# Ledger of designs, part 190: peptides against a protein of PDB entry 4PN1

Target 1, 261 residues: chain A of PDB entry 4PN1
Amino acid sequence: KIEMNFLNKPIVPDTTKVISNFLTHYLITEPVEHVEIEAKLGTLIDLETQNRFEFPVMNETILNPEFNLRTRFESDMTASEHKYLNEFLNQAFRDSQKPGRLPFAYKHTKQVDLFYETEDNSRDKIRVSKNQSDNQVLACVKKRRVADLFLYCPNDAFDIRISISDELPVSMPSGNQQPSLTRLKDRVGYVHQEIKIDLTKTTQNDPVYDTTERHELEVEFGNIADLRDRAQKAKDGMEAPLFRRVQLFMDNVRILRREHS

## One batch from the design tools (peptide; made by RFdiffusion4, then SolubleMPNN)

Design b1_p27_1_s1 (from b1_p27_1, 12 letters changed)
Fold by OpenDDE base, seed 5:
Structure b1_p27_1_s1 (fold): chain B 261 residues (1-261), chain A 27 residues (1-27)
Amino acid sequence: as target 1 above (261 residues)
Amino acid sequence: SEEELKEMNELINKMIEKQIEEYKKAL
């Protein structure tokens, strides 16, 4: 007979616990109403060297937000890396359609994001998203960044930023307002077990910005209600459902951040 | 070219969409 360990019970990685606690805070303790929870692939940049940050660890580690490490996070990758990930996910999609697997869903969207200044001159802009083909309004939101959790991943191609955001639905800007910024988004989305994986090519339409194109990969919790329920249960002493969901999320992130061209 | 790659990706996406539709019909 083979057992998992001397207790014959699953053990939760510390990373899962830390992330679960982080999420629980913004789901339950100080609940964000229209919460978006996503992980972006990118690079932690040392502000001093302008190179990838070098932290004295040998594996995935969550950076303590209480410490200023003088870093910035660049949520970008090369076109080649982005293409590779797209091909990788396409293959994963195909493989998931086979009998005995849980299938991916797929969606391709092309949209235009228009950013407007708020009347109160807040840092948060109003984002109007429109379908690129017919100009149908898809969403009008004010996105507030609530918190970030950074994972330094020295063995992988990418570091990770987990972000908590509040996407507040707001009324459309007045017809006389001009957008301060416009972005074209070409997004391919994959959904597996309610985890969303989005590859986004963003074209910046601003003459002030030198960078006209960005390539992003994000992994998002697709069922916030379920996640909130799990977080509530965790706060009430039953942590296993939350841990399992966070573990699933992180395993998907780990798969993706290890892939490179 | 970048444009050719884009076109290829669009073709792949269309193929994927078709596969999804076929899959849904088979369920």
Scores: peptide ipSAE 0.000, ipTM 0.313, DockQ to the pose 0.011
Fold by OpenDDE base, seed 4:
Structure b1_p27_1_s1 (fold): chain B 261 residues (1-261), chain A 27 residues (1-27)
Amino acid sequence: as target 1 above (261 residues)
Amino acid sequence: SEEELKEMNELINKMIEKQIEEYKKAL
């Protein structure tokens, strides 16, 4: 008989524990009410070199947020990379429809996001999302970035940013208010086991950005209530359900960040 | 139903094909 290790018990990777603790903090300890938890694929850029960040590590490494690493995260990728990932996910979708598999759900959305300044001139903007085809309001939220956790992935095509955000539902801006920014989003969404994977092409007219078009891939926890329940159980001493969900999430992220054109 | 799934998959495939063509044009 083969055993897993000398204790013959599962062991949780340190990465899973660190991420689980990070999530638990913002789910339970200092709870964000309307929490969004997502991972974005991108590149950690060293502000000094303007090249991809170089750190003396050989594998996936969570960067300590307490250290100022003088980096920026670029969540953009090339159109070619984005297309490749789309084709990859399309194939994964098709394969999952086969008997004996858990199927992906698929959704294609085209929306326009209108950003409005708040009355208090806070950093948080109100985002009104509308369907491009019928102009139906899909959402009106004030999104606040709460925390980020960066993973440096030297062996993969992309680095990772895990973000905690608060998406507070708010009332529509006054009719006399003009949007400060408009953004067109073409989003292809895949959902598997309540993990949402989104490929998004964003077009915006922003004078601050060199490019008007962005290509992003995001992985999001699709069931926050379940995740919060798991995090609470973890605080109560039963960590396994949370670890399993985080492991699933991270494995999906790991698959995707290795893919490139 | 299996038939509904088939129809949905066919629709999705058409959407995928369209998207691929759009990407090709953008490159």
Scores: peptide ipSAE 0.015, ipTM 0.376, DockQ to the pose 0.013
Fold by OpenDDE base, seed 1:
Parts: C-alpha cells; sequence; structure tokens
Structure b1_p27_1_s1 (fold): chain B 261 residues (1-261), chain A 27 residues (1-27)
C-alpha cells in the first residue's frame, strides 16, 4: 500500500498557494469587478545593468513586491522566439485534435487600439478597440493595472508577470479628441480547458519614433466566473478546486516559458 | 475538492519521477 506522505493527505506546492492567495485577494477580498488575470512572458531587467537580473535563487520564485529590487519587466521577445512559440502552439493545437485529447480552439484577430487621454488627466487612458477589417468598435475601456506578481525563472528563457487588471467600460471619447496613440494588434489565440494563450504582434506608429513592433505571449484565465467561484470556496475552507485551477494555469505557463529558438 | 487536490499531487509526482529518470539517463 502506498500513501501520499506521512499524513496521507494532499499537500499544495508553495508557489501554487502564494498565487492562489494573490488571486483570491482581488477576486474575493477586494474584488475587482471587471477583472482580467493574465501572465505575460518577458524578462526581469536590472535597472543598473539593463540586463536580465540574477537573483540568488536556483528555481522559479515569486518576488516579494514589498522589496524594491531595482528591476523592470519587459513583456517582449524576439521575432524568432515569437515565431518559434507560434509553431510550437500550432503543433500543440494539431496534437490536441487527436482522439482521446481535449482540443484547442483557435482564433485569429486583427485589432486597432486607439488610446485617448481622459478629461480628468488621469494616468489611465481610454482604449477604443476596433476591428481592422470593418472599423467596428469592439470595446471602449479604461484599463487599470491593479497589481502585479513577478516570477523569476532562472532555469527558463523567460520570467513571468502575473497581472490583475480592471477593464472598466467607459463612454466613447468626445468627437473632437484625437488619439494620443494608435496600435495595431495581430493576435493569434489558443484556448485549452478555458485557459487562453495569446500570441500578439503589436505595431505602434510613433510620430517621433520609428514604427516599433512588440512580440508578446500571454496566458489568461478564460473563465473568471468559475475562478471567482473557486476562490470563494477557498475562502470558505475548500481550497482544492482553486489550487487545481492555478496549478493548471501555471503548468501551461511553465511549458511556454521553457520554449525558445 | 479533496479529490482535485489528490489529482494535482499525483500529476506533480509523475512529473518529478520523469525528471528523476531523465537525470539518471544523463548520468
Amino acid sequence: as target 1 above (261 residues)
Amino acid sequence: SEEELKEMNELINKMIEKQIEEYKKAL
């Protein structure tokens, strides 16, 4: 007879617990109404050296936000890395269509984001999102970054930022306002078990600077209502459903951050 | 549920076992 451990009870990894608590705070304790929860692949950069920071740890670790580590996070990758990840996800998509697997869903979108300054001169800009094909308004929101959690991943190609955002629907800017910034987004989305994986190419035309292109990969919780329910159950003493969902999310993130060209 | 947590632990254990096997092959 084999037992799980000397208590014969399930135990949760500390990383899963910390992330679960972080999510529970913004889902239940101080609930964000229009919450978006995503992990972005990128690099923790030392502000002094402008290179990837080397923390004195040997594995995936959550950085304590209470400490000023003199770092910034760059949510970008090379075009070659982005292409590699796209090919990797395409293969994963194909493999998931086989009998006995849960299939990916796939969506390709092209969007224009127009950013407007707010009348109150708040730091948060109004984003009007339009479909590139027909110029139809898809959304008008004010996105507020609520919180970030950074994971340093010394054994992988990328570090991770988990972000809590509030996407507040707002009224369209006045007709006399010009956008301060326009971005073109080419997004390939993959959904598996309600976890959304997006590869996004963002092109920005700056009147002062040359056209800049960003290559981003994000992993998002696709079912916030379910996640909120799980978080509530966790607060009520039943943590397992939340832990399982967070573990699934993080396993997908871990797969992706290990892939590079 | 307790069952979901158990399943999670089983998955983790399988991953660890696989990593150990890979490590042994490199040796």
Scores: peptide ipSAE 0.000, ipTM 0.231, DockQ to the pose 0.045
Fold by OpenDDE base, seed 2:
Formats: C-alpha cells, structure tokens, sequence
Structure b1_p27_1_s1 (fold): chain B 261 residues (1-261), chain A 27 residues (1-27)
C-alpha cells in the first residue's frame, strides 16, 4: 500500500496558498464590488537591461509586491506565438467535444472600445464598448486596476500577471465628448469549467501616439460569485474548495504559458 | 494575418477621420 505522505493527507502547494490569500483579500477582506480577476501572459522586463528579467530562481515564483524589483510587465506576444496558441486551443476545443470530456464553449467577438476622459480628470477613463458589426453598446464602464501579482516563470515562454480590477458601470459620456483613445478588439474566447481563455488582437489608435498592435492571452475567472463563496468558506476555515478552484485556474495558465512556436 | 491587420487599421483610420470631421463641425 502506498500513502501520499507520512500524514496520508493531501497538501496544497505554497503557490496555491499565496494566490488564494491574495484573491481572498480582494474578494472578502477588502471586497472589490465589480471585481474582475484575470491572468495575462507576457514578459517581466528588467528596466535596466530592457530584457526579460533574470531572477535567481529555477521555477515558477510569485514575486513579493513589497519590493520594487524595477520591472515592467509587457502583456504582449508575437503574432506567430498568438497563432500557435489559437491553433493549440482549437485542438483542445475539438478534443473536449469527445465523449467523456467536459466541452469547451467558443465565442468570437469583434468590438470597438472608445475611451473618454472623466470630468474629474481621474486617471481612469470611461470605456464604451460597442459591437463592431452593428455599433450596439455592449458596456460602459470605468475600469480601475486594484492590484497585481506577478509570477516569474523561468522555464516557460511567458511570465504571468494576475490582476484584480474593478469594473464600475457608469453613465455614457456626454455627446459632446470626443474619445481620447480608440481600440479595436478581435477576441476569440474559450470557456472550460467557467474559466475563460481569451486570445485578443488589439489595434489602438491614439491621437498623440502612433497606432499600436497587441496580441494578448488572458485567463479569467468566469464565475466570480462562486469564487467569492469559496473565498468566504476559506475565511471560515474551509480552504479546500478555494484551493481547488485556484489550482484549476493555475493549471490552465501553466498549460498555456508552456506552449510556444 | 497581415490582411486582417490592414483591415483593422483601415477601420481605425476611418473612425478617426469621422471623429475629426465631427469635431470640425462642432467648432
């Protein structure tokens, strides 16, 4: 007979605990009302070298936010990498439709985002999202970045930023206001077990800046209510449901960041 | 693809031009 360990009980990886605690803070302790929780694939750039940062670690490592590491995060990848991930996810989608599997859902969206300055000159802009085909308003929100948690992944193609954001519904800007920024988004979305995986091609035109293009991959918790419930249970001493959900999320992220052309 | 990118850029440019025209009319 083989046992898991000398206690014969499952243990939780420290990474899972740290992330779970981070999420619990913004779900329960200081709750964000309209919370969005996503992980982006990208690269931690050393501001001194302008290259990918080289931390003295050999595996996935959560960086301590209390320390200024003189890094920036670039949530971008090459078109080739993005295409490869799309093909990979398409195959995963097909495989998940087989008997005995839980299927992916698929959605393709094209939208335009219009950004407006606020009357109070706050840092946060109002984003009006419209469907590109019929110009229907999809959302009008003010998105505030609340917190970030960075994972350095030396063995993988990408590093990870987990972000907590507050998406506040707001009134439409006045008809006399001009957008300060316009962004086109072509998004392919995959959903598996309420985890959303989005591949987004973004073209941004700013009157002040040249047109910029980005290729992004995002992994998002699709059921915040369930996650909040799990976080509350964790605060009440039952951590296992939260740990399992965070582990699922992180495993999906880990799969994706290991794939490269 | 390069074609998709070109199409997006053309759309963005058209939107910008429209906004500029609207701004000029409001002046």
Amino acid sequence: as target 1 above (261 residues)
Amino acid sequence: SEEELKEMNELINKMIEKQIEEYKKAL
Scores: peptide ipSAE 0.006, ipTM 0.332, DockQ to the pose 0.010

Design b1_p27_1_s2 (from b1_p27_1, 10 letters changed)
Fold by OpenDDE base, seed 5:
Structure b1_p27_1_s2 (fold): chain B 261 residues (1-261), chain A 27 residues (1-27)
Amino acid sequence: as target 1 above (261 residues)
Amino acid sequence: SEEELKEMNELINKMIEKEIEEYKLSL
């Protein structure tokens, strides 16, 4: 007979606990109403060296937000890396369609994001998202960044930023307002077990600067209501459901951040 | 070019979707 350990019970990685607690805070303790929770692949940059940050750890580690490490996070990758991840996810999608697997869902979207200044001159802009093909309004939101949690991943191609955002639905800007910024988004989305994985190519035209392109990969919790319920249960002393969901999320993130061209 | 690469990816994705649809119909 084989057992998992001397208790014969699952053990939760500390990373899972830390992230779960972080999420619980913004789901339950100080609840964000229209919460978006996503992980982006990118690079922690040392502001002093302008190179990838070097932290004296040998594996995935969550950076303590209370300490200023003089870093910035660049949520970008090369076109080659992005293409590789697309091919990787396409293969994963195909494999998941086989009998006995849980299938991916797939969606390709092309949208335009129009950013408008707010009347109160707040730092948060109103984002109007439109479908590129028919100009249909998909969303009008004011996105507020609430918190970030950074994972330094020295053994992987990418570091991770987990972000808590509040996406407040707002009324459309007045018809006489001009957007301060326009972004084209080409997004390929994969969904598996309510975890969304998006590959996004963003094109931004600047009147002064040349067109800039960004390649992003984000992993998002697709069922916030379920996650909130799990977080509530965790706060009430039953942590296992939350831990399992966070573990699933992080395992998907870990798979992706290890892949590179 | 990056645009050509994008178009290629679009084509590939469409092909994949078609292949998957055909595969599902074969089950």
Scores: peptide ipSAE 0.020, ipTM 0.429, DockQ to the pose 0.012
Fold by OpenDDE base, seed 2:
Structure b1_p27_1_s2 (fold): chain B 261 residues (1-261), chain A 27 residues (1-27)
Amino acid sequence: as target 1 above (261 residues)
Amino acid sequence: SEEELKEMNELINKMIEKEIEEYKLSL
């Protein structure tokens, strides 16, 4: 007979605990009302070298936000990498449709985001999202980045930024306001067990920086209510449901960041 | 050289400004 360990009980990886605590803070302790929780694939860049940062660690490591590490996070990848991930996810989608599996859902969305300055000159802009095909308004929100947690992943193609954001629904800007920025988004979305995986091609016309194109992959918690419930249970002493959900999320992220062309 | 360092710093500053703007836009 084999046992798991000398207690014969499952243990939770420290990474899972740290992330769970981070999420619990913004779900329960200081709750963000319209919370969005996503992980983006990208690269931690050393501001001194302008190369990928080289931390003295050998595996996935959560960086302590209390320390200024003189890094920036670039949430971008090459078109080739993005294409590879799309093909990978397409295959995963196909495989999930087989008997005995939980299927992916799939959605393709093309939208335009219009950004407007606020009357109070706040840092946060109003984003109006419209469907490109019919110009239907999909959303009007003021998004605020609340917190970030960075994972350095030296053995993988990408590092990770987990972000907490507040997406406050707001009224449409006045008809006299012109957008300060326009962004086109072509998004392919995959959903598995309420975890959303989005591949996004973004085109932005900036009068200062010219036209830029970005290729992003994001993983998002698709059921915030469930996650909040799990976080509350964790605060009440039952941590296992939260840990399991965070582990699922992180495993999906880990799968994706290991894939490269 | 001092000039190369200056050019590098200017490039870095432009990249930082871009990231800040992109961050503001991601909001």
Scores: peptide ipSAE 0.000, ipTM 0.224, DockQ to the pose 0.019
Fold by OpenDDE base, seed 1:
Structure b1_p27_1_s2 (fold): chain B 261 residues (1-261), chain A 27 residues (1-27)
Amino acid sequence: as target 1 above (261 residues)
Amino acid sequence: SEEELKEMNELINKMIEKEIEEYKLSL
């Protein structure tokens, strides 16, 4: 007979607890109404060297936000890395269609995001998203970044930013306003067990600067209502459902951040 | 039928593959 440990019960990794507490704060304690919770792959860059920062740790480490580490996060990757991840996810999709597996869902979307300055000159811009094919308005929101949690991953190709955002639905800008910025988004989305994985190519045309292109991979909680319910149960003393969901999310992130061309 | 479902899934897979190829060409 084999047991899990000397208590013969599951133990929760510290990383899972820290992330769960972070999420619980913005789901329950100070609840964000239109919350988006995503992890982006990228690089923690030392502001002094402009290279990837080297923290004195040897494994996945959540950085303490109370300390100014003089870093920035670049949520970008090379086109080759992005292509590699796309091929990797395509294979994962195919494998998931086999008998005995839970299948991925797949969606390809192309949209245009138009950014408008707010009348109150707030830092947050209004984003109008339209379908590229028919110019149908998909959303009009004011996205506010509420909080970030950074994971330094010295053994992997990418570092991670977990972000809490508020996507507040707002009224369309006045007809006299011109967009300050326009972005084209080409997004390939994969969904498995209500965890959404998006590969996004963003193209920005600047009249003064050359066209810039970004390649992003994000992992998002696809069922916020369920996550909020789990977080509430955790606050009420039943933590296991939340921990399991966070563990699933992080395992998917961990798989992806190890992959590169 | 199971066969119809299989055919539908194959069609969906082909559509997905096409979309993936189009996406790859955009990269």
Scores: peptide ipSAE 0.019, ipTM 0.391, DockQ to the pose 0.012; fails the geometry check
Fold by OpenDDE base, seed 4:
Structure b1_p27_1_s2 (fold): chain B 261 residues (1-261), chain A 27 residues (1-27)
Amino acid sequence: as target 1 above (261 residues)
Amino acid sequence: SEEELKEMNELINKMIEKEIEEYKLSL
């Protein structure tokens, strides 16, 4: 008989614990009411070198947010990388439709995001999302970035940013208000076990940015209510359900960040 | 039903394949 270890008990990776604690803070301790929790693939850039951040570690490492590392995160990737990931996910989708597997759900959406300044001139903008085909309003939210957790991944194609955001539903802007920014989004979404994976091509006319087109891959918790319940149970001393969900999420992220053209 | 799900999945697969081909033609 083979045992897992000398205690013959599962052990939770430290990364899972750290992320679980991070999530629990914003789910339970200082709860964000309309929380969005996503991971973006990208690159940590050293502001001094303008190259990918170099840290004296050899594997996936959560960066301590208390330290100013003088980095920026670029969530963009090349069109080639994005295409490769799309093909990869398409194949994963097809394979999941086979008997004995849990199937992916698939959705292709084209939307326009209109950003409006708030009356209080707060940093938070109102985002109105509309379907490009019929101009139907999909959402009207005020999105606030609450916290970020960065993972430096020296062995993989991408680094990771896990973000906590508050997406507060708000009333539509007044009809006389002009959008400060318009963004076209072509999004291919895959959902597996309530984890959402989105490939997004974003086109925006921003005079400040040299590139009008961005290619992003996002992984999101699709069931926040369940996640919050798991986080509450963790606070109450039963951590396993939360750890399992975070592990699933991170394994999906780890699969994706290793893929490159 | 399981059959309806299968049909839907087949349709989605065809759509995905079409999108891939269209993307290739756009490059």
Scores: peptide ipSAE 0.021, ipTM 0.494, DockQ to the pose 0.013

Design b1_p27_1_s3 (from b1_p27_1, 9 letters changed)
Fold by OpenDDE base, seed 3:
Formats: sequence, C-alpha cells, structure tokens
Structure b1_p27_1_s3 (fold): chain B 261 residues (1-261), chain A 27 residues (1-27)
Amino acid sequence: as target 1 above (261 residues)
Amino acid sequence: SEEELKKMYELINEMIEKEIKRYKESL
C-alpha cells in the first residue's frame, strides 16, 4: 500500500495558502462589497530594462508586495498567442461535452465600454457597458482596484496578476456628458465549474494615437458568494474547502499560462 | 473536505510515478 507521506495526510502547497490568505483578507477581514477576483495572463516587465523581469527563482513564485521590485505588469499577448488559446479552449470545450465529463458553457459577447469622468475629478471613471448589437445597457459601474498579487512564472509563457477589485454600481451619467474614452470589446467566455475564462480583444480609438488593439486572457472566480462562504469557513478553522477552490482556480491558470503559439 | 484534498494529492502522486516510469524507459 502506498501512502501520501509519513503522516498519510494531505499537505497543502504554500502557494495555495498564501493566495487563500490573500483572498480571505479581502473577502472576510476587510471585505470588499462588490468584489471581483481575477487572474490576468501577461508579463512582468523590469522598468529599468523594459524586458521581462528576471528573478533568481526556478519556478512559480508569489512576489512579496512589500518590496518595490520596479516592475510593471503588461496584461497583453500577441494576436497569434490569443488565437492559439482560443483554439485550445475550443478543443477543451468540445472534449468536455463527452460523456463522463463536466461540460463547459460558452458565450460570445460584443460590447462597448464608455468611460466618463466623475464630477469630483476622482481617478476612478464611471464605466457604462452596452451591447454592440442593440445598445442595451449591461452595466454602469465605478471600478476600484483594491489589491494585486503577482506571480512570476519563469518556466511558462506568461506571468500572472491576481487582482481584487470593487465594482460599485452607480447611476448613469447625465445625458449631457460625453465619454472621455470608448472601447470595443469582443469577448469569448468559457465557464467550467464556476471558473470563468475570458478571451478579450479590445479595440480603442485614441484621437491622438492610432487605434490600439489588446489581447487579454482572464480567469475569474464565477461564484463569489460560494468563495466568501469558503473563506469564512477558513477563518473559522476549516480551511480545506477554500484550499480546494483556490487549487482548482490556480490549476486552470497554470494550464493556460503554459500554452503559447 | 480533507478527503477531497487527499484524493487530489493521490492523483498527483500517480502522475509523478508515471513520469518516473517514462523517464526510466527512455534511458
């Protein structure tokens, strides 16, 4: 008979614990009311070299936010990488429809995001999201970035930013206000076990700069209420449900960040 | 649950053993 270890008990990876504690803080300890929790694929860039940051580690590593590493995160990829990931996810979707599997859900959305300045000249803009086909308002929110956690992934195509945001529902801007920025978003969304995977192509028209396109991949916790419940249980001493959910989330992220064209 | 975590790590161990076997066969 083979045992897992000399205690014959599961041992939770340190990465899972660190992320779980990070989430618990913003779910329970200092709770964000309208919380969004997502991981973006991208590149940690060294501000001095403008190249990918090089850290003296050999595997996935959570960077300590208390250290100023003089980095920025670029949440972008090439069109070819984005296409490859789309094809990969399409195949994963098809395979999940087979008997004995849990199926993906699929949604294609085209939306327009209109950004408005606030009366108080606050840094946070009001975002009005509309469906491109019928101009129906999908959401009107003020998004505030609360916290970030960065993972350096030297063996993979992408680094990871996990972000905590507050998406506060707000009233529509006055009819006399013009948007300061307009973005077109073409989003392909996949959902598996309440984890959302979004491939987004964003087109932005800048009057001064040429039209810029961005290709993003995001992984999001689709059931915040369940996650908050798990975090509360963890705070009360039952950590296993939270650890399992975080592990699932991170495994999906790890699969995706290893894929490239 | 603790049991769910146990099953997960058992699966990981099985994968590791398969990779070890594959490596030995390459040699």
Scores: peptide ipSAE 0.000, ipTM 0.226, DockQ to the pose 0.037
Fold by OpenDDE base, seed 1:
Structure b1_p27_1_s3 (fold): chain B 261 residues (1-261), chain A 27 residues (1-27)
Amino acid sequence: as target 1 above (261 residues)
Amino acid sequence: SEEELKKMYELINEMIEKEIKRYKESL
């Protein structure tokens, strides 16, 4: 007879606990009302060397936000890497349609984002997103970044930033107001078990950025209400549902960050 | 070129959308 361990019970990885606690804080303890929770693939850059950060660890490591490691996060990849991930996800989509599997959903969108200054000249701009095909408004929001959690992944092609954001729905700006910034987005979205995976090409003319085009991969929790319910149960002493959901999310992220050509 | 690669995977995405449409119409 074989057992899992000397207690013959499941054990929760420390990474899962740390991330679960981080999410619980912004879901329950100090709740963000219109919360968005996503992981982006990218690279931690050492500001001193301008190369990928090197830390004396041998596996996936959550960085302590209390320490300034003098890094920046670049949420970008090459067109070739982005294409490879697209082909990989396309194959995963096809395989999931087979009998006995849970299927992916797929959506391709082309949109334009228009950014407007607020009347109070606040740092947070209003973003209006429109569909390029029919110019219909998809969303009008003010987005605020609340917190970040960085994962250094020395064995994989990409490092990870998990971000908590507040996306507040707001009224459309006045018809006489001109946008201060415009960007084009070409996005393919894959959804599996309410986890969203988005590949996005963004074209933007910004004098601060050296590149006019960016290639991003994002993984997002697609059911925040369910996640909040799980986090509340965890605060009440039943942690297993939250841990399972966080592990599912992180396993999807781990698959993707290993895949590049 | 990098630009050609971008166009290629865009074409693949368009093909997938067509296949999804055909699948939905077959139900």
Scores: peptide ipSAE 0.007, ipTM 0.332, DockQ to the pose 0.011
Fold by OpenDDE base, seed 4:
Structure b1_p27_1_s3 (fold): chain B 261 residues (1-261), chain A 27 residues (1-27)
Amino acid sequence: as target 1 above (261 residues)
Amino acid sequence: SEEELKKMYELINEMIEKEIKRYKESL
């Protein structure tokens, strides 16, 4: 008989604990009401060198958010990398349809995001999302970034940003207000075990960016209510359900960040 | 559940052992 260790009990990786605590804080301790939790693939860039940040570590490392490392996160990849990931996920989708597997769900969405300034001159913009085909309003929200957790991944093609956002539903802007920004989104979405994986091609005319087109991959918790329940149980001393869900999420992220063209 | 978590870690350990074995056999 084989045992896991000398206690014959599972040991939760420190990474899982740190992320779980981070999530619990914004789910339960200082709860964000309309919370969105996602991980984006990208690159931590050293502001001084403009190259990928180099830290004296040899594996996946969560950076301390309280320490200014003089970095920026670029949530972008090349078109070739994005294409490769799409092909990879398509194959994963096909394989999951086989007997004995849990199937992916697939969705292709084309939408237009219109950004409006708020009446109170808040830094947060109102986003109106519409379907490109019929102009149906899909959402009208004020999205605020609440917190970020960065993972430096020296052995992988991408670093990771886990973000907590508040997506507050708001009323439509006044009919006379012009959008300050328009964004076209072509999104291919995959859902497996309530984890959402989205490949998004964004077209935007923004002078701040070197390119009008971005290629993003995001991994999102698809069942926030369940996650909040798990986080509450964790606060009450039952941590295993939360750890399991975080581990599942992070394993999917780890698979994706290792893939490159 | 705690049991599900245990099963996950058992699987991980099994995978690690298999990988170590494969690596050693490749040398």
Scores: peptide ipSAE 0.000, ipTM 0.274, DockQ to the pose 0.039
Fold by OpenDDE base, seed 2:
Structure b1_p27_1_s3 (fold): chain B 261 residues (1-261), chain A 27 residues (1-27)
Amino acid sequence: as target 1 above (261 residues)
Amino acid sequence: SEEELKKMYELINEMIEKEIKRYKESL
C-alpha cells in the first residue's frame, strides 16, 4: 500500500497558500467592493538591462512586493505566440466537448473602449466599453489597480502578474466630453469551470505615436461571489475550498505559460 | 499600490509568526 505522505493527507503547495492569503486580504480583510482578479501572461523586464529579469531561483516563485526589484511587467506577447495559444485553446475546447469531460464555453467579442478623464483630475479614467457591431454600451466603469503579485517563472515562456482591480460602475461621461484615448479590442474568451481565459488583440491609435498592437492573455476568476465565500470560510478556519479554487486557477495559468511555439 | 502590497505582506508575516509561536509552544 502506498500513501501520499507520512500523514496520508493532502498537502497544499506554499505557492497556493501565499496566493490564497493575498486574495483573502482584498476579498475579506480590506475588501474591494467591485473586485476583478486576473492573471496576465507576460515578461518581468529588468529596467537596467531591458531584458527579462534573472533571479537566482530555479522555479516558479512569488516575488516579495516589499522589495523594489527595478522591474516592469510587459503583458504583451508576439503575434505568433498569441496565435499558438489560440490554436492550443481551440484544441482544448474541442477535447472538452468529449463525453466524460466538462465543456468549455466560447465567446468572440469585438469592442471599443473609450477612456475619459474624470472631473476631479484623478489618475483613474472612466472607461466606456461598446460593442463594435451595434455601438451598444457594454460597461461604464472606473477601473483602479489595487495590487499586483508577480510570479517569476524561469522555466516557462512567460512570467505572471496577478492583479487586484476595483471596477467601479459609474455614470456615463457628459456628451460634450471627448475621449482621451480609444482602444479597439478583439477578444476570444474561453470559460471552463468558471475560470475565464481571454486572448485579446488590442489596437490603440495614438495621435502622437503610431498605431500600436498588443497581444494579451489573461486568466480571470469568473465567480467572485463564490471566491469571496471561500475566502471567508478560509478566514474562519476552513481553508480547503479556497485552496482548491486557487489551485485550479493556478494550474490553468501554469498550463498556458508553458505553451509556446 | 506599493503601500497596500506592503500591508498584505505584513499580514502574511503575522500569520507565519503565529504559526511559529504555536509550533514552539507545542514542543
Scores: peptide ipSAE 0.000, ipTM 0.204, DockQ to the pose 0.061

